# Ledger of designs, part 29: peptides against a protein of PDB entry 3ESW

Target 1, 322 residues: chain A of PDB entry 3ESW
Amino acid sequence: NNIDFDSIAKMLLIKYKDFILSKFKKAAPVENIRFQNLVHTNQFAQGVLGQSQHLCTVYDNPSWHSIVLETLDLDLIYKNVDKEFAKDGHAEGENIYTDYLVKELLRYFKQDFFKWCNKPDCNHCGQNTSENMTPLGSQGPNGEESKFNCGTVEIYKCNRCGNITRFPRYNDPIKLLETRKGRCGEWCNLFTLILKSFGLDVRYVWNREDHVWCEYFSNFLNRWVHVDSCEQSFDQPYIYSINWNKKMSYCIAFGKDGVVDVSKRYILQNELPRDQIKEEDLKFLCQFITKRLRYSLNDDEIYQLACRDEQEQIELIRGKTQ

## One batch from the design tools (peptide; made by RFdiffusion4, then SolubleMPNN)

Design b2_p28_7_s4
Fold by OpenDDE base, seed 5:
Structure b2_p28_7_s4 (fold): chain B 322 residues (1-322), chain A 28 residues (1-28)
Amino acid sequence: as target 1 above (322 residues)
Amino acid sequence: KKKEEEEIEKFFLENFEEIKKKVEEFEK
């Protein structure tokens, strides 16, 4: 009996697709109840939901993408990418070009475009005066600062002239294209938008222990790649746990197509207690939000994303980040 | 041919549900 292995394989794929699609159908009433109870009773879950409502959608703004592309030195960026691609990229195929683009964007952003701001310069004394600045605390935004999604303003006094300098922590990434300075929050926020403006698949990674970074989906590597704009880091998920010896409990990735606990990629040692939520409830929460984000997608898009999710889960379990 | 296809389909469906259960158990 010549078993038509091709027919069997096709049937397997169809049934597997149907199975995967069945997981992304509208949540059952019991799942909705579980979700509502979880976000109402667990503060961490409420925080993840709140972040997802912003971070999963805010960067998908075509008008913002246009403003970004008009603001960046695209001629310089593409010149540098083309130069690096011409050296080694042709041997690896066209998909590696995007990896070179992300690496150049990391370089350009850190070296040419954006600045780290521990303390602002004195508005009165001018440049290179941050050493004279004493923190007085934080306050709410004024009427002008409030126009740019500012939640907090850090207040500094100059030890030399006695004047007050305000450092508003803007969450509007378009305002950050003007100010071109900040800490990890501003860096990651604007850099996430920059990557999105090039049509890349990007996630914002929130770490509970006061750091944030990006992930980019590399078509060349066929996986999510760690990207930290502050560190000019590409594919170095170990830098926090190993190089910094940072203690961490949670790393959550937020993208347009899903929310994923990526803690296993970054927390390699010095794990803090994961006591904010039950592991099963966190898994459920991320899956539930992911399902909601995919409700408008067609069956083929859902299937492709689900296959990618499964590969990522296998990677996270196997520790194949090297 | 039609009977063989139906037997293959049946065999596939039976094994698929078993594999599905094992995958669901492994994902728990």
Scores: peptide ipSAE 0.009, ipTM 0.367, DockQ to the pose 0.062
Fold by OpenDDE base, seed 3:
Structure b2_p28_7_s4 (fold): chain B 322 residues (1-322), chain A 28 residues (1-28)
Amino acid sequence: as target 1 above (322 residues)
Amino acid sequence: KKKEEEEIEKFFLENFEEIKKKVEEFEK
């Protein structure tokens, strides 16, 4: 009796698809209880939930995408992308064009568009006066600053003229299109929106040790790619652990389709204690939030995303960048 | 049962790309 391997393969695929889809069905009562208990008893879990409620959805705003595309020099961007694609990209297929686009957006954003602000220039003395600025501390936003989702304002005194300069830490990415300056938070916030405005699959990566960056899903590479706008970095997840020798405990990626612990991609050495939550509870939390984010998707969308998630988990376990 | 499900999941994960290619070739 020749084993009908084709029939077995089809049956296995059906059973596998059904199994995957079963994981994304409405949460059982026991899972809801576990989730509620976790977010009420664990501060780290509550923080991850709070971030997911904002970061997973805030960038999916078509009005913001239009404003971004109207603000950027698209002619320059596409001219540069086309130039680099024409040199190297034609042999690799159409999907590589998006990788060239992201690389050009990194260049354009850092070199032409946005500015790093360690200390602000003096509002009275003008440009290139930040060396004269002394920090006085931080305070709450004023009435104007509060319109742009400002949590804190850093206060500086000019040693030359004695005037006070305010550096509001805006969380409104549309305001950042105007101000065109900030630190890692402002850079990552606006750059995440920029990438989303081109219709890309993007995640916001939060590191507990005061850094943030993006991930882009490359259709060419068929994986999540590290993207840091501050560093003009594409596919260099090692820069923090190896180049900076940074100590880290958690890296959590937030996207429209899920929340994922990506710590294994970025924490290659100098791992800090992961003592904020049990590993099993963090895994459960991320899966539970991801499941909720996918409740409106059809079975085919759920299955495709689940396949992508599985590939990512293999990558993270094997430490192999494909 | 949970160990067998984890082993099956692991096997599918480890061979997924190869299985996917074979399925895509079969659907053509």
Scores: peptide ipSAE 0.010, ipTM 0.414, DockQ to the pose 0.050
Fold by OpenDDE base, seed 4:
Structure b2_p28_7_s4 (fold): chain B 322 residues (1-322), chain A 28 residues (1-28)
Amino acid sequence: as target 1 above (322 residues)
Amino acid sequence: KKKEEEEIEKFFLENFEEIKKKVEEFEK
């Protein structure tokens, strides 16, 4: 009996698809109870939920995408992408073009567009005066600053002229297109929006130990790729643990289609205690939020995303991020 | 669609045991 392996494979695939889709069905009452209990009893879970409510959806704004694309020097960007793409002997239409685009956006953003702001320059003394700035503390936003989703304003006094300079920590990425400066938060916030504006699949990665970066889904590499705008880094997930010798406990990725614990991609050494939540509860939480984010998707979209999720989980287990 | 289905099928066949294990971990 010639085992029709192709027929068996197709049948297995159908059954597997149905099985995967069954997991994305409406949450059972028991899952809802578990979720509610978890977010009400665990502060870390509440934090992840709160972040997901913002970060998973905020960047999916077509109006913002238009404003970004109107603000960037697209001619320069595409000229540089085309140049590097052609230099490496790639033909137009290859999926690898998006990797070149992201690499150029990293370059453009760091070198041409945005500025690191450890301390602001003195508003009175002008450029390159940050060394004269003494922090006085932080305060709430004024009436103007509050229009741009500002939670905190850092206050600095100039040692030279005595004037006060305000450094609003804007969370409105459109305002950041004007200010063109910030720290890792502002960098990652605006850069996430920039990548989204090019139609890319992007996640915001939150690290508990006060850093943030992006992940981009490369269709060429068929995986999530580390992207750090501050570092002009592409596919270097090791930079934090190895190069910086940073100690970390949690890295959580937030995207339109899901929330994923990506700690295994980035925490390669010097792992801090993961004591904020039980591992099983964190997995459940991320899955539950992901399931909710996908409720409006069709079965084919759900299945494709589920395949990506499984591939990512395999990569995270195998350490095959490279 | 057909090429994507073939890639998914290939991936599934190559990684079935690992996928299954992960799937089971997600169901607990």
Scores: peptide ipSAE 0.015, ipTM 0.439, DockQ to the pose 0.358; fails the geometry check
Fold by OpenDDE base, seed 2:
Structure b2_p28_7_s4 (fold): chain B 322 residues (1-322), chain A 28 residues (1-28)
Amino acid sequence: as target 1 above (322 residues)
Amino acid sequence: KKKEEEEIEKFFLENFEEIKKKVEEFEK
């Protein structure tokens, strides 16, 4: 009985490798037609495609990685990581060091580096004046703000001095290294770049209900790990559904190697209607974009990523109860 | 062919960790 299973397992893996590689070949004409029809007829699909064209590639910039590493206090970061690793890490092996690094980067980013900006301080009155700021609405960027991929500028009036303060919503993460302030969008954008600058496998997670966070692939845990820079949170995917009692419909992860519906990881209760797209069409869309992102990879890279994808799908189906 | 491919995919999804361990033993 055991000998037969091992022979079957070996034959199945060979057949499976060939099967997986066959799936990542050039899309059939029918798949291209289905994709084009879907993105032209479904606004949610068009949005996912548009996000993938930016989020899957923008952070893979070596020049930006260098600027990040030159800007961060690496001596402090590594000192803290080494200190925590020396206490407990030796028992768990060398792969846990990267988990300590991500945890320290979360601490450093929230405590030492970046600031939450609900309302800006008054440019005239100075620090700690945000309480005096009244929102007037939003407008387009000026000529200077437009240099830093700014889509919108929030306008505030100071109740004390009457002056206007602009809060540009910059999408350029290098500009965010200078400004060091923002909301969930700016936090997640810059923190995604920071993690990428350390050579980590990172995904940007978009939630339809106005939140964003990261996932990091832990070699120690051998899975994708929830990472929220705003919350200084590591491996706590339940915080939104359970702790915040947040209602959510979609969570989509965007990485260099794929687009994945990760809703099952984060939507544990209070699920909103998933009425923006058919489930089969969303699955097809994510797979189709993922296939396109992998077109330049070799057979071994494709196979390793496919194994990782299958492990993630097993995790998402079985839930954390195993 | 498509049905056989789906059955193989399902088998791998259900038994991936066990199959992986066995093949890692054979690749050594």
Scores: peptide ipSAE 0.015, ipTM 0.456, DockQ to the pose 0.054

## One batch from the design tools (peptide; made by RFdiffusion4, then SolubleMPNN)

Design b2_p29_3_s2
Fold by OpenDDE base, seed 1:
Structure b2_p29_3_s2 (fold): chain B 322 residues (1-322), chain A 29 residues (1-29)
Amino acid sequence: as target 1 above (322 residues)
Amino acid sequence: KINEELKKKLEEILKKKLEEWIKEVASKI
């Protein structure tokens, strides 16, 4: 009997696809109970859920994408991308062009578009007066600041003129297109929206130890790539643990298609205690939220994303992120 | 204890390698 190896291979593939898809079926009642109990009893789990409800969906706004594209100097950006792409030749295929685009967006954002603001300039004394600013503390937003999703306003007094300057910490990324200044939070928030506006697969990475950055899915590299707008960094996940010698406990990535613990990509040394949640419960939480985010997707989309998830999990275990 | 955790990690790595291999075989069919 000629063993039809092609038929056996096709059957194995069907069974494998069915097995993968079975993991993404609607949650069983027991999983829903476990999830509800976890988010009600564990503060860290509640925080991850709360962040997912915002960060996984907020950047999928077509109106915001249009405003971003209208605000950026697209002619300059594409001119620079085309120039860098032309140096390496067309030999690496069309997918590498997107990596050049992300690298130029990092350059453009840091060098031409956005500013780091440790302290604001004095509104009365003008430019380059931040050295004269003394922090007085923080307060709630006024009526105007409240229009732009502002939770906190830092208050500064000028040592030269005695006037008060307000530095509102806006969470509205459209307001950040106007203000063009902030710290890591404002940088990452607006830069995440910028990358999304180019139709890219992007995740927002939250670090418990007060830093935030992005990941972009490179079709050329066929993996998630570290992207830090503050550092103008592309594919340098080691910078925090190695270069900064930063101590970290958790890095969680939030995207439209899932929530992933990416701590293994970034925490290479000086690991802080992971005591906020049980590892099994965190894994369950991320998988459960991811499953919910994929409920509207078809079987082929679910299968393709599950395939990416598996590759990422292999990468994270092998420690091949350099 | 360390050997059992290492064994579990190796089993997970092997399972993932098998899943990758199944995908590679799939792409050739």
Scores: peptide ipSAE 0.007, ipTM 0.406, DockQ to the pose 0.074
Fold by OpenDDE base, seed 5:
Structure b2_p29_3_s2 (fold): chain B 322 residues (1-322), chain A 29 residues (1-29)
Amino acid sequence: as target 1 above (322 residues)
Amino acid sequence: KINEELKKKLEEILKKKLEEWIKEVASKI
């Protein structure tokens, strides 16, 4: 009796696909009740939901992608990518070109395009006057600042001329293409949009301990890759826990296709108490939001994403991130 | 009762084939 192993394997793959697809069907009434109760009773869950409603979809704007591509020096970027790709890329395959692109975008963004702003320069005294700036506190946006999704404005007084300088914390990434300055929030926000504008799969990573970065899905490495625009860092998830000795509790990744707890990738030591939510409830929350984000996808797209999710979960369990 | 042992063996075979497929895909890149 020749067991047709190929027929059995095909049948198992079909049944496995059907099983995976069954998990992404419309949420059961009990899951909806659990979700509603969780977001109404747990402030951390409400925060994750609120962030997902913005961060998962805001960057999927074709008009913004066009504005970004028109604003960047694409000739310089592609010239540098082509130069690096011509060294090694043909031997390693075409998919590595995207890794070179992301590395060049990190370089270009940090060195040529965007500026770190601890304190603003004095609007009256001009450039290189930030040393003379004393913080007075923060206030709400004015009528002009409010047009650019500004929640907070930092106020500074110049010790030299006595004038007030406003540093609005803009959340509109198109306004950031003009201002070209900020801290980790502005850097990560605009850089996430930049990567999205090149058609890349990108997630925004929120750390509870006041840092943010992104991840991009490398087709060459076949995994999510840590990307920090502030640090010009590519594939260095250890920098926070090891190099900075940062204590952290939660890292949550927000993308168009899902919300994922990526804490295991970044929290390698000095873990803070994870006391904001039960682990089972956080896992449920991320899965539930991910399921909602995928409701419009076809069965093949759902299956491919589910396979990618399982690979990532295996990676996170095995600690095989370099 | 689908023999839990058969289910476990199938899970191991699928896991091994998936690991081999991941290795083959990783080796062809």
Scores: peptide ipSAE 0.008, ipTM 0.391, DockQ to the pose 0.152
Fold by OpenDDE base, seed 3:
Structure b2_p29_3_s2 (fold): chain B 322 residues (1-322), chain A 29 residues (1-29)
Amino acid sequence: as target 1 above (322 residues)
Amino acid sequence: KINEELKKKLEEILKKKLEEWIKEVASKI
């Protein structure tokens, strides 16, 4: 009896697809109870849920994408992408063009478009006066600042003229297209929107130890790629743990299709205690939110995303970023 | 013996299917 291994393999693939799809069906009552209990009893879980409700959907705004594309120098960007793509002889196929685009967007954003702001310039004394600025603390937004989703305003006094300068920490990325300045929060927020405006698959990565960055899904590399706009960094997940010697406990990625604990990609040494939630409960939470984000997708979309998630989990377990 | 040969053939089939799928997806982009 010749064992038809091809028939067995086809049958196993069908059963595997059905098994994967079964995991993404509506949550059982017991899973809903576990989820509700977790987010009501664990502050970290509540924080992850709250972030997911904003970060997973806010950047999927076609009106914002249009405003971004109208604001950027697209002619300069594509000219530079085409120039760098042409140097490498097109040998690596069409999917690599998007990696060149993301690398140029990193260059353009840091060099030509956005500014780092440790301290603001004095509104009265003009440009290059930040050295004269003394921090007085933070306060709530005024009526004008409140229009642009401002959570806090840093207050500075000029040592030269004595005037007060406000540095509002805007969370509205459209306002950041005007202000063109900030710290890691403003950089990552606007840069995430920029990448989304080019139709890219992008996640916002939150680190508990006061840093934020992006991940882009490279079709060429067939994986999630680290992207830090502040550092002009592409595919360098080691920079925080190794180069900065940063201590970290949690890195959570937020995207339209899921929430993923990506700590293993970025925390390579100097791991801080992961004591905010049980590992099993964090895994359950991320899977549960991801499942909810996919409820409107068809079976083929769910299966493709699940295969991508499995590949990422294998990558994260192997500790191979290459 | 049969179990090891079956595993090896399944791994080879899965690898080929994954490579074909990657090529098909790459051709549609």
Scores: peptide ipSAE 0.006, ipTM 0.374, DockQ to the pose 0.216
Fold by OpenDDE base, seed 2:
Structure b2_p29_3_s2 (fold): chain B 322 residues (1-322), chain A 29 residues (1-29)
Amino acid sequence: as target 1 above (322 residues)
Amino acid sequence: KINEELKKKLEEILKKKLEEWIKEVASKI
């Protein structure tokens, strides 16, 4: 009997799809117990869960996307994208246009739109007075600041006029469209929303060692691409470990469709002890949250995302950016 | 060179996953 390899291959693909889909079905009682015990006993796990409840869904707001698109200079952005895209011609296909868009958004955001705020200017003395500002500490938000998801306010005294200037650390990205200033947290928060407003697949990457950035899923490169708005950086995951010589322990990516430990992409040297959680428990936690985020998706969406997850896991194991 | 090593490791990972899947399916039969 001639083995019909094509029939066997089709049958294997069907069974493989069914097997993958079976992994994304409702969690077994034992998995729920393990999850509950983990988040109740491990502070790092509780922190990852808490971040996932916010970061995985907050940017999926159509009203915010409209406000962003109305606030940005879209004519300038698309003019610059079209100009750079036209230099390389159409030879690389339409999917590369989105990579040019993200590169221009990085440029526009850093150069034209947003400002780094190490210290605020004095509210009384005006512009370019940050050098005269002495930190006094931090306090809770006032009644006005609390409207914009403000967790803390940094307090500064002007050495010239003696007045107090407040620097609220707003977590409302719509307020950041007005203030147009901050540190890595404000930069990454607003820039994540900006990328989402263009309909892009975006993740927020939290590093335990006080940095945050984005990842964008490039359809052209067919992978997650490092994006740092503070650095105007595209596809440079090595900048922290190599260029900054930064010591790091954990990098966790938060997106609408999943939570992923991406530490292997960014921690290339100077690895700090990963002592906050067992590796198996972190892997379980990320997978469990990812399953929950996908519960409303259809079988084809689940299968496509599972294929992306497998490709990413292969990339992360290899430790080679293509 | 990178693409061939990548292809080989992909084949190895896919083969291992396929073997694990076959073992898991075989254990349920």
Scores: peptide ipSAE 0.010, ipTM 0.403, DockQ to the pose 0.053

